Peptides against a protein of PDB entry 4PN1. Designs and how they scored, part 176

Target 1, 261 residues: chain A of PDB entry 4PN1
Amino acid sequence: KIEMNFLNKPIVPDTTKVISNFLTHYLITEPVEHVEIEAKLGTLIDLETQNRFEFPVMNETILNPEFNLRTRFESDMTASEHKYLNEFLNQAFRDSQKPGRLPFAYKHTKQVDLFYETEDNSRDKIRVSKNQSDNQVLACVKKRRVADLFLYCPNDAFDIRISISDELPVSMPSGNQQPSLTRLKDRVGYVHQEIKIDLTKTTQNDPVYDTTERHELEVEFGNIADLRDRAQKAKDGMEAPLFRRVQLFMDNVRILRREHS

## One batch from the design tools (peptide; made by RFdiffusion4, then SolubleMPNN)

Design b1_p25_6_s2 (from b1_p25_6, 9 letters changed)
Fold by OpenDDE base, seed 3:
Structure b1_p25_6_s2 (fold): chain B 261 residues (1-261), chain A 25 residues (1-25)
Amino acid sequence: as target 1 above (261 residues)
Amino acid sequence: SSPILTSENFHMPLKNAQPEQPDDD
């Protein structure tokens, strides 16, 4: 008979605990009301070298936010990398439709985001999202990023930013207000076990910046109510349900960040 | 000794994070 270890009990990795504590803070301790929790694939850039950040670690490492490492995060990839990930996810989708598997759901969305200045001249903009085909309003929100947690991944193609955001529903801007920015989004979304994986191509025409095209991959918790329930149970001393959900999320992120052309 | 990471530590201002791309929402 084989046992897991000398206690014959599962051990929770420190990465799972740290991320779980981070999420619990913004779900329960200081709760964000309209919380979005996502991981973006990208690159930690050292501001001094302008190259990918180098740190004396050999594996996935959560960076301590108390220390200024003089980094920026770039949530972008090449068109070829983005295409490769799309093909990879398409294959994963097909394989999941086989008997005995849990299937992916798939959705393709094309939207336009219109950004408006707020009346109080706050830095926060109102985003109106519309369907490109029929101009129907999909959402009107003021998004505020609350916190970030960075994972440096020296063995993988990408580093990770986990972000907590507040997506506050707000009233539509007045009919006389013009958008300060317009962004086109072409998004393919894959959902597996309530984990959402989005590939987004964003085109932006800015008068200050050249026309920019970005290629992003996001992994999001699709069931916040369940996650909040799990986080509450964790605060009450039953951590296992939260740890299992965070482990599932991170395993999906780890699969994706290793895939490169 | 490096401080033990607790849930409360994550509320502190993130000193290592600089702005990403403009209007990244």
Scores: peptide ipSAE 0.021, ipTM 0.409, DockQ to the pose 0.289; fails the geometry check
Fold by OpenDDE base, seed 1:
Structure b1_p25_6_s2 (fold): chain B 261 residues (1-261), chain A 25 residues (1-25)
Amino acid sequence: as target 1 above (261 residues)
Amino acid sequence: SSPILTSENFHMPLKNAQPEQPDDD
């Protein structure tokens, strides 16, 4: 009989522990009320070279937020890469419908995001999301990004940003306010085991600049209540449920960032 | 000729997609 190790027990990767601690902080220690937790695929850009950042590591590495590495994160990919990932996820969806598998759910959404300035001149804009077909209001929120955790992935096509955001529901802007920005979003969403995977094409019309398109892939925790419960149990000394959920999330992210055309 | 990636080609809907679940927005 083969054993896993000399203890014959599972070991938790350090990456899982670090991410779990990061999430626990914003779920339990300093709790964000309307928390969104997502990972975006993209590229860490060196501000000096304007190329992908080069760090002296050989594998997936969580960057220490205490260090200013003079980087920016670009949450974008080429249209070709985005198409490839869509085809990949479509195949994964089909394979999951087979007997003995847990199925994906699928949804296609087209929405318009309207951004409004706040009366207090806060940096946080009010976002009104509407269905593109009938202009029904889907949401009205003030989104604040609370924290980011960056993963440099030298062996993969993409780097990762894990973001904690607060999506505070707010009242609709006054009818006399004009949006400062309008974005069209075409989103295909896949859900597997309450992990959301979204491919989003964003079109932004700037009156001064040409229409810009962005292609994003996002991975989100679809059940925050369950995640918060797991994080609480972890604070109480039972870490295994949280570690398993974070490991599942990260394995899905790792699959996606390795796929490229 | 590389197929021109038009907006129509980016988000290929699944044929026979399962009923849309409500967004847990």
Scores: peptide ipSAE 0.015, ipTM 0.417, DockQ to the pose 0.016
Fold by OpenDDE base, seed 4:
Structure b1_p25_6_s2 (fold): chain B 261 residues (1-261), chain A 25 residues (1-25)
Amino acid sequence: as target 1 above (261 residues)
Amino acid sequence: SSPILTSENFHMPLKNAQPEQPDDD
């Protein structure tokens, strides 16, 4: 008979603990009311070299936010990489429809996001999202980024940003306000075990931005209420449910960041 | 028994985060 270790008990990776603590802070300790928790695939760019950041580590590493590493995160990929990931997820969707598997759900959404300045001239903009086909308002929110956690992934195609955001529902802007920015989003969404995976093509016709088109992949916790319950249980001494959920999330992220054309 | 997770000292506000591209979504 083989045992998994000298205690014959599962051990939780340190990465899972660190991420779980990070999430617990913004779910329970200083709770964000309308919290969104997502991971974006992208690249940590060294501001000095304008190349991908180089850190003396050999594997997935959570960066300490207390240190200014003089980096920027680019939440973008090539059209080729994005297409490859779409084909990969389409295959994963098909395979999940087989007997004995948990199926993916799929949704294709085309939306327009309209950004408006706030009356208080705050840096936070109001985002109005509409369906492109019928102009139905999907959401009107003021999104605030609360915290970021960066993972440097030297062996993979992408680095990761995990973000905590507050999506505050707000009233529609007055009919006299013009949007300061308009973005077209073509989004294909996959949901598996309440983890949402979105491939988004964003088109922006604004000369102020360097790119008119961006290709993003994001992974989101689709059930925040359940995640908050798990985080509370962890604070109360029952950690296993939270760890399992964070491990599931991170394993999905790890699969995706390894795939490239 | 292992100590439970604590989040009291794990505050990572945006002000301490690395700069990023504008991605208001």
Scores: peptide ipSAE 0.021, ipTM 0.418, DockQ to the pose 0.190
Fold by OpenDDE base, seed 2:
Structure b1_p25_6_s2 (fold): chain B 261 residues (1-261), chain A 25 residues (1-25)
Amino acid sequence: as target 1 above (261 residues)
Amino acid sequence: SSPILTSENFHMPLKNAQPEQPDDD
């Protein structure tokens, strides 16, 4: 008979524990009410070199936020990388439709995001999202990024930012307000086991800057209520459900960040 | 129809990476 280890018990990787604790803080300890939890693929850039950050580690590592590493995160990729990931996810979608698999769902969405300044001159803007085809209002929120956790991934094409955001539903801006910024989003969303994987092409028209295009891939927890329940159970001493969910999330992220053209 | 996002080829060099767009997405 083969055993898992000398205790014959499952062991949880430190990465899973650290992420689980991070999530638990913003789900339970200091709960964000309208929490969004996503991982974006991108690049940790060294502010001194303007190149990808180099750290003396050989594998995926969570950066300690207490250390000022003088980095920024670029949540962008090339159009070719984005296309490759789209083709990869399309294939994964097709393969998941086979008997004995759990199928992906997908949705293609084109929206326009209009950003408005708040009356209190808060740093947080009001975002009005509309369907691009019919201008139907999809959402009106005040989004605030609450916290970030960065993973340096030296063996993969991308580094990872896990972000906690608060998406507070708010009333529509007054009819006399003009948007300070407009973004067009072309998004293909894939869902597997309530993990969302979104490929987004964003076009931003800035009155000061030239039109910019970004290609993003994000992985999001699609069932926050379930995740919060799991986090509560973890606080109550039953950690396994949370660890399993975080492991699933991270395995999907790990698959994606390894794929490149 | 396969879920395909049309990506237009836009090569931005990392050196000219735009200032972090406020992640207000």
Scores: peptide ipSAE 0.021, ipTM 0.451, DockQ to the pose 0.050; fails the geometry check

Design b1_p25_6_s3 (from b1_p25_6, 9 letters changed)
Fold by OpenDDE base, seed 4:
Structure b1_p25_6_s3 (fold): chain B 261 residues (1-261), chain A 25 residues (1-25)
Amino acid sequence: as target 1 above (261 residues)
Amino acid sequence: SSPILTSENFHLPLKNAQPEQPDDD
């Protein structure tokens, strides 16, 4: 008979603990009311070299936010990489429809995002999202990013940003206000075990930005209420449910960041 | 027994995060 270790008990990776603590802070300790928790695939760019950041580590590493590494995160990929990931996820979707599997759900959404300045001239903009086909308002929110956690992934095609955001529902801007920015989003969404995976093509006709088209992949916790419950249980001494959920999330992220054309 | 998760010392506000591209979504 083989045992998994000298205690014959599962051990939780340190990465899972660190991320779980990070999430617990913004779910329970200083709770964000309308919290969104997502991971974006992208690249940590060294501001000095303008190349991908180089750190003396050999594997997935959570960066200490106490250190200014003089980096920027680019939440973008090539059209080729994005297409490859779309094909990969389409295959994963098909395979999940087989007997004995948990199926993916799929949704294709085309929306326009209109950004408006706030009356208080705050840096936070109001985002109005509309369906492109019928102009139905999907959402009107003021989004504030609260915290970021960066993972440097030297062996994979992408680095990761995990973000905590507050999506505050707000009233529609007055009819006299013009949007300061308009973005077209073509989004294909996959949901598996309440983890949402979105491939988004964003088109922006704004000369202020260096790119008119961006290709993003994001992974989001689709059930925040359940995640908050798990985080509370962890604070109360039952950690296993939270760890399992964070492990599931991170394993999905790890699969995706390894795939490239 | 392992110690429980603690978040008291794990405050990672945006002001301490690395700069990034504008990605208001």
Scores: peptide ipSAE 0.020, ipTM 0.421, DockQ to the pose 0.183; fails the geometry check
Fold by OpenDDE base, seed 1:
Structure b1_p25_6_s3 (fold): chain B 261 residues (1-261), chain A 25 residues (1-25)
Amino acid sequence: as target 1 above (261 residues)
Amino acid sequence: SSPILTSENFHLPLKNAQPEQPDDD
């Protein structure tokens, strides 16, 4: 009989522990009320070279937020890469419909996001999301990004940003306010085991600049209440449920960042 | 039907797009 190790027990990767601690902080220790937790695929850019950042590591590495590495994160990919990921996820969807598998669900959504300045001149804008077809209001929120955790992935096509955001529901802007920014979103969302995977094409029209398109892939925790419960149990000394959920999330992210055209 | 992201219908004129504002999405 083969054993896993000399203890014959599962071991938790350090990456899982670090991410779990990060999430526990913003779920339990300093709780964000309307928390969104997502990972975006993108590229860490060196501000000096304007190329992908080069760090002296050989694998997936969580960057220490205490260090200013003079980087920015670009949450974008080419249309070709985005198309490839869409085809990949479509195949994964089809395969999941087979007997003995847990099925994906999916949804296609087209929306318009309108951004409004706040009366207090806060950096946080009010976002009004509307359905593109009928202009019905889907949401009105003030989103604040609370924290980021960056993963440098030298062996993969993409680096990762895990973000904690607070999406505070707010009242609609006054009818006299004009949006400072308008974005069109075409989103295909996949859901598997309450993990959301969204492919989003964003179009932004600037009256001064040409129309810009962005292609994003996001992975989100779809059940925050369950995640918060797991994080609480972890604080109480039962870490295994949280570690399993974080591992599932990260394995999905790892699959996606390795897939490219 | 497979979920397909289609680029064809992004024809809404967006006004006042400033460059990469932080991912406030």
Scores: peptide ipSAE 0.019, ipTM 0.448, DockQ to the pose 0.058; fails the geometry check
Fold by OpenDDE base, seed 3:
Structure b1_p25_6_s3 (fold): chain B 261 residues (1-261), chain A 25 residues (1-25)
Amino acid sequence: as target 1 above (261 residues)
Amino acid sequence: SSPILTSENFHLPLKNAQPEQPDDD
């Protein structure tokens, strides 16, 4: 008979615990009301070298937010990398439709995001999202990023930013306001076990930016209510349900960040 | 001694939220 270890009990990795604590803070301790929790694939850039950040670690490492490492995160990839990931996810989708598997759901969305300045001249903009085909309003929100947690991944193609955001529903801007920015989004979304994986091609005509196109991959918790329930149970001393959900999320992220052309 | 990572330690204001890329919004 084989046992897992000398205690014959599962061990929770520190990465899972740290991320779980991070999420619990913004779900329960100082709760964000309209919380979005996502991981973006990208690159940690050292501001001094303008190259990928180098740190003396050999594996996936959560960076301590107490330290200013003079980095920026670039949530972008090449068109070829993005295409490869799309093909990879399409294959994963097909394989999941086989008997005995849990299937992916798939959705393709094309939207236009219109950004408006707020009356208070706050840095936060109002985003109106519309369907490109019929101009129907999909959402009107004021998004605020609350916190970030960075994972440096020296062995993989991408580093990871986990972000907590507040997506506050707001009233539509007055009919006399013009958008300060217009962005086209072509998004393919894959959902498996309530984890959402989005590939987004963004087109933006902004003279401030050298590139008019951005290619992003996001992994999001699709069931916030369940996640909040799990986080509450964790605060009450039952951590296992939260750890299992965070582990599932991170395993999906780890699969994706290793895939490159 | 490195501070023990608690959930409270994660509430650090986004210091240099320099817009890394155009608004992720």
Scores: peptide ipSAE 0.021, ipTM 0.440, DockQ to the pose 0.250; fails the geometry check
Fold by OpenDDE base, seed 5:
Structure b1_p25_6_s3 (fold): chain B 261 residues (1-261), chain A 25 residues (1-25)
Amino acid sequence: as target 1 above (261 residues)
Amino acid sequence: SSPILTSENFHLPLKNAQPEQPDDD
C-alpha cells in the first residue's frame, strides 16, 4: 500500500494557494461585481530586449505583482500555434465524447466588437458585441482590468496572464456616436467542467496600419457563482473546494501552454 | 457549427505592424 506522504493527507501546491488567494481577494475581500476571471496564453516580453524575458527560475513561477519587472505581456501566438491548439482541442473534444468521460461542449461564434469612447474620456471603453451574421446585440459592457497575475513558464511554449476584469453592463452608446475601434472575432469555445477554453482569431482594421490578425487562447472560469461560493468557504476556513477548482483550472492551463506546433 | 477551425481561418499575423493593442475586449 502506498501513502501520499508521511501524513497520508493531500497537500496543496503552493501555486494553487497563491492563485486561490489572489482570486479570493477579488471575489470576496474587495469583490468585483461582474467579475471575469481568465488566463491568457502569451509571452512575457522584456521591454529592454523586446524578447521573451528570462527569469532565473526553472519551472512555473508566479511573478510578484509588487515588482516592476519591466515586462509586457503579449497575448498572441502564431497562426500555426493557434491551429495546432485548435486541432489539439478538437481531439480532446472527440475523446471526451467517449463512454466514461465528461463531454466537452463547444460553440463557434463570429462576432463584431464595437468600441466606443465614454463621455468622460475615461480609459475604459464601452464595448458593444454583435453577432456577425444577424447583427444581434450580444452584450454592451464597460470592461475594466482590475488585476493581473503573471506566470512565467520557462519549460513551456507560453507564459500565462491570469486577469481579473469587471464587465459592467452599460447602456448602448448614443446613436450619433461612432465606434473608435471595430474588431471581428472568430471564436471557438470549448467547455469542460465549467471551464471555458476559447480560441479566438481577431481581425482588426486600423486606419493607419494594415489589417492585423491576432490569435489568442483563453481559459476562463465559466461558473463565477460557484467560484465565489468556494472562495467564501475558503475565507470561512474551508479551503479545499476552492483549491480543487483552482487546481482544475490550472491543470487545463498547464496542458494547453505545453502544446505547440 | 464545428469546433474545427480550418487552415483557412488562420493567417500569419503581421509582425510589428501595429503598436501593442489592448488585449482586453
Scores: peptide ipSAE 0.022, ipTM 0.485, DockQ to the pose 0.066; fails the geometry check

Design b1_p25_6_s4 (from b1_p25_6, 10 letters changed)
Fold by OpenDDE base, seed 2:
Structure b1_p25_6_s4 (fold): chain B 261 residues (1-261), chain A 25 residues (1-25)
Amino acid sequence: as target 1 above (261 residues)
Amino acid sequence: SSPILTSENFYTPLVNRQPEQPESF
């Protein structure tokens, strides 16, 4: 018989603890009311070199936000990488339909996001999301990014940004307001065990700037209520449910960031 | 000396960090 370790008990990786604590802060300690929690694949860019950041670590590392590393995060990938990930997820979807597996759900959506300036000159814009096919309003929100946690992943194709956002439902802007920005989103979404994986092609039309395209992959906690419950239990001394959920999330992220064309 | 990660500084909202130019969501 083999034992897991000298205690013969599960041990929680430090990465899981750090992320769990980060999430718990914005779920429980300073709770964000309409919280969205997502991980984006991308690249940490060194502002001095404009190349991928290089840090003297050999594995996945949560960057300490106290250090000014002079980096930016680019939540983008090539069209070929994005296509490869789509094909990979399509295969994962097919494999999950087999007997004895938990199946993926799949959804393809096309929406337009219209951004409006707020009357108070707030940096936060109002986003009106509409279905591209029928112009039906899907949402009207003010999204505020609350916090980011960056993972440098030297052995993988992508680095990771975990973001906490507040997505506040708001009233539609007045009919006299023109959008300051328009985004077309073509999104394929995969859901497995309430973890959402979205591949998004975004075309941004700015009246002042040239049209930009972005290819994004995001992984989101699909059940915030459950996550908040787990975080509360963790605050109360029962950490295992939260750790298990964060581990599941991070394992999915780790799978995806290793895949490349 | 490397800063020691504390809960107070670790969880500082982005508003207090040099605004990452909000990647336009």
Scores: peptide ipSAE 0.005, ipTM 0.309, DockQ to the pose 0.315; fails the geometry check
Fold by OpenDDE base, seed 5:
Structure b1_p25_6_s4 (fold): chain B 261 residues (1-261), chain A 25 residues (1-25)
Amino acid sequence: as target 1 above (261 residues)
Amino acid sequence: SSPILTSENFYTPLVNRQPEQPESF
């Protein structure tokens, strides 16, 4: 008989603990009301070299947010990488439809995001999302970025930014207000075990930006209520449910960040 | 040059209309 270890009990990776604690803070300790929690695939760029950040580590490493590492995060990827990930996820979807598997759900959405200035001239813009086909309003929110956690992944195609955002539902802007920015989004969404994986092609009609098109992949917690419940239980001393959910999330992220064209 | 990703590249998988099979642990 083989045992898992000398305690014959599951062990929680340190990464899982750190991320779980990070999430617990913004779910429970200083709770964000309309929280969105997503991981974006991208590249940590060294501001000094303008190349990918190089850190003397050999594996996935959470960067300490208390240190200014003089980095920026580029959530964009090449069209070829994005295409590869789409093909990969399509195959994963197909494979999940087989007997004995938990199936993916799939949704293709084409939307336009209209950004509006706020009356208080806050940095947070009102975003109105509409379906491109029928102009149906999908959402009207004021999104505030609350916190970021960066993972440097030297062995993988992508680094990771985990972001906490507050997506506050707000009233529609006045009919006389013009959008300051418009973005077209072509989004393919995959959902597996309440983890959302979105491939998004964004076309921005803004002359200020050097690139008119961006390719993003994001992984999101699809059930925030469940996650908050798990985080509360963790705060109350029962950490295992939270750790399991965070582990699932991170394993999905790890699969995706290893894929490259 | 990386091929330009077009909306046509977003393949819509055929959803299996078969009833969800239970996970085989």
Scores: peptide ipSAE 0.018, ipTM 0.384, DockQ to the pose 0.014
Fold by OpenDDE base, seed 3:
Order: C-alpha cells, then structure tokens, then sequence
Structure b1_p25_6_s4 (fold): chain B 261 residues (1-261), chain A 25 residues (1-25)
C-alpha cells in the first residue's frame, strides 16, 4: 500500500494558498460586484533592459505586489505561438470527446468593440460589444481593472497575469457620440469543467500607426457564483473546495504556458 | 516547417462535423 506522505494526508501547495487568498479578498472581503477573474499569458518586461524580466528564482513565483520591480506585462504572443496553442486546444477538444472523458465545449465568436469616452473624462472607457455579422449589441460595459497578481515563470514560454476586473453594465452612449477606438475581436473559446480558455485575435486600426494585430490567450473562471461560494466557505474555515478549484484553474494555466511552437 | 502565418491564412476552419468542431485560427 502506498501513502501520499508520512501523514497520509493531502497537502496544499503554497501557490494555491496565496492565489486563493488573493481571490477571496476580491470575492468576499472587499467584494467586486461584477467580477471577472482571468489569467493572461504574456511576458514580464524589465523596464530598464526592455527584455524579459530576470529574477533569481528557479520556478513559478508569485511576485509581491508591494515591491516595485519596474516591470510591465505584455499580454501578447507571436502568430506562430497562437496558432500552435489553437492546434493544441483543438486536439485537446477532440480527445475530450472520447468515452470516459469530460468533454470540452467550443464557441467561435466574432465581435466589434466600440470604445467611448465618458462624459467625466474618466480613464475608464465605455465598451459597446456588437456581433460582427448582424451588429446586434452583445454588451455595454465599463471595465475597471481592480487588481493584478503576477507570476514569473522562468522555465516556461510565458509569464502570467491574474487580473481582477469589475465589468459594470452601463447605458448605451448617446447617439451623437463617436467611438474613440474600434477593435475587431476574433475569439475561439474552449470550456472544460467551467474553466474558459479563450484565444483572441484582436485587430485595431490606428490612424497614426499601421493596423496592429494582437494575439492573446486567457483563462477565466466560468462560474463566479460557485467560486464566490467556495471563497465564503474558505472564510468560514472550510478551505478545501476553494483550493481544489484554484488548483484546477492553475493546472490548466500551467499546461498552456509550457506549450512551445 | 510551420507554415508562415499570415493574417489571411491563420484562420482555417476545421470542417464542422457535428458536434461543432473547433476551428483553427
């Protein structure tokens, strides 16, 4: 008979605890009403060198937000990396349809995001999302970034930003307002066990700069109500359900950031 | 040799076999 350890009990990794506490803060302690929780793949850039940040650690490390490391996060990848991840996820989808597996769901969406300035000249823009095919309004929101948690991943292709955002539903801009920015989004979405994995190609027409394309991969918690319930239970002393859900989320992120074209 | 990804050839829809098959960019 094999045992897990000398106590024969599961142990929770410190990374899982730190992330769980971070999420619990914005789910329960200072609750964000319309919370979005996503992890983006990208690169931590050292502002001094303009190269990938180098820190004296050998594995996945959560950076302390209290320290100014003079970094920026670039949530972009090459077209080849993006294609590779798409092919990888397509194969994962196919494999999950086999008997005895939990299947992926798949959705392809093409939308246009129109950004409008607010009357108060606030930094937060109103985003109107429309379906590209029929121009139907899908959403009208003001997205506010609340908090970020960065993971430096020296052994992987990508670093990670976990973001807490508030997506406040707002009324449509007045008919006389012109959008300050238009963005085309082509998104393929994969859902497995209520974790959303989105590959997004964004095209932006800048009047000054040539049309820029961005290639993003994001992983999102698909069931916020369940996550909030788990976070509340954790505050009440039952941490295991939250830890299991955070572990699942992070394992999916870890799979994706290790894939190389 | 990974095909050179251009904005034009990046999205190759996989032939939709029911159920909806994932498309490639």
Amino acid sequence: as target 1 above (261 residues)
Amino acid sequence: SSPILTSENFYTPLVNRQPEQPESF
Scores: peptide ipSAE 0.043, ipTM 0.443, DockQ to the pose 0.015; fails the geometry check
Fold by OpenDDE base, seed 1:
Structure b1_p25_6_s4 (fold): chain B 261 residues (1-261), chain A 25 residues (1-25)
Amino acid sequence: as target 1 above (261 residues)
Amino acid sequence: SSPILTSENFYTPLVNRQPEQPESF
């Protein structure tokens, strides 16, 4: 019989611990009420060179948010990369329907997002999301970005941004308000073990500039209540359930970012 | 070079249809 190590018990990667602590902070310590937790694939751009950032590390590395690296994160990919990921996820979906596997669920959604200024002229806009087919209101929220954690991934096609957001449900804007911005979203969503993977094509019409299209892939925790429970248990000294959930999430992210390598 | 992503080549999986290919949306 082979043992996994000299203690013959699982070891937790440092990355898992760091991310778990980050999540625990915004789930338990300073709890965000309507929390959304997602990872986006994209590129860390050096503001000086406008090229992909280069850091003196050789593998996946969580960047310390206390250091200003003069970077921006571009949550975009090429149409070809987005297509490849769509084909990859479609195959993963098909394979998961086989006996002995846990199946994916999927959903295709076409929506329009209307952004409105707030009465207090706050930085955060109200987003009204409607179904494109019947104009049914899907959501009306004020989304605030609370925190970001960046992973530099020098060996993969994409870097990662893990974001904590607060999506506060709010009342519909007054009928006299015009949207400051309109975005069309064409989204295919895949769910496996309550981890949601979304491919989104976003079209934005600018009155001054040509129509811009963005291609995004995001991975989201689909069960926040369970995640919060796991985080609470971690604070109470039982870390294993949280670590397992974070490891699952990150392994899914790692699979997706490697497909273009 | 991979084809440019269009509505015709953006595929959705067929639920409960094996071994059918995903449809373009």
Scores: peptide ipSAE 0.026, ipTM 0.401, DockQ to the pose 0.015; fails the geometry check

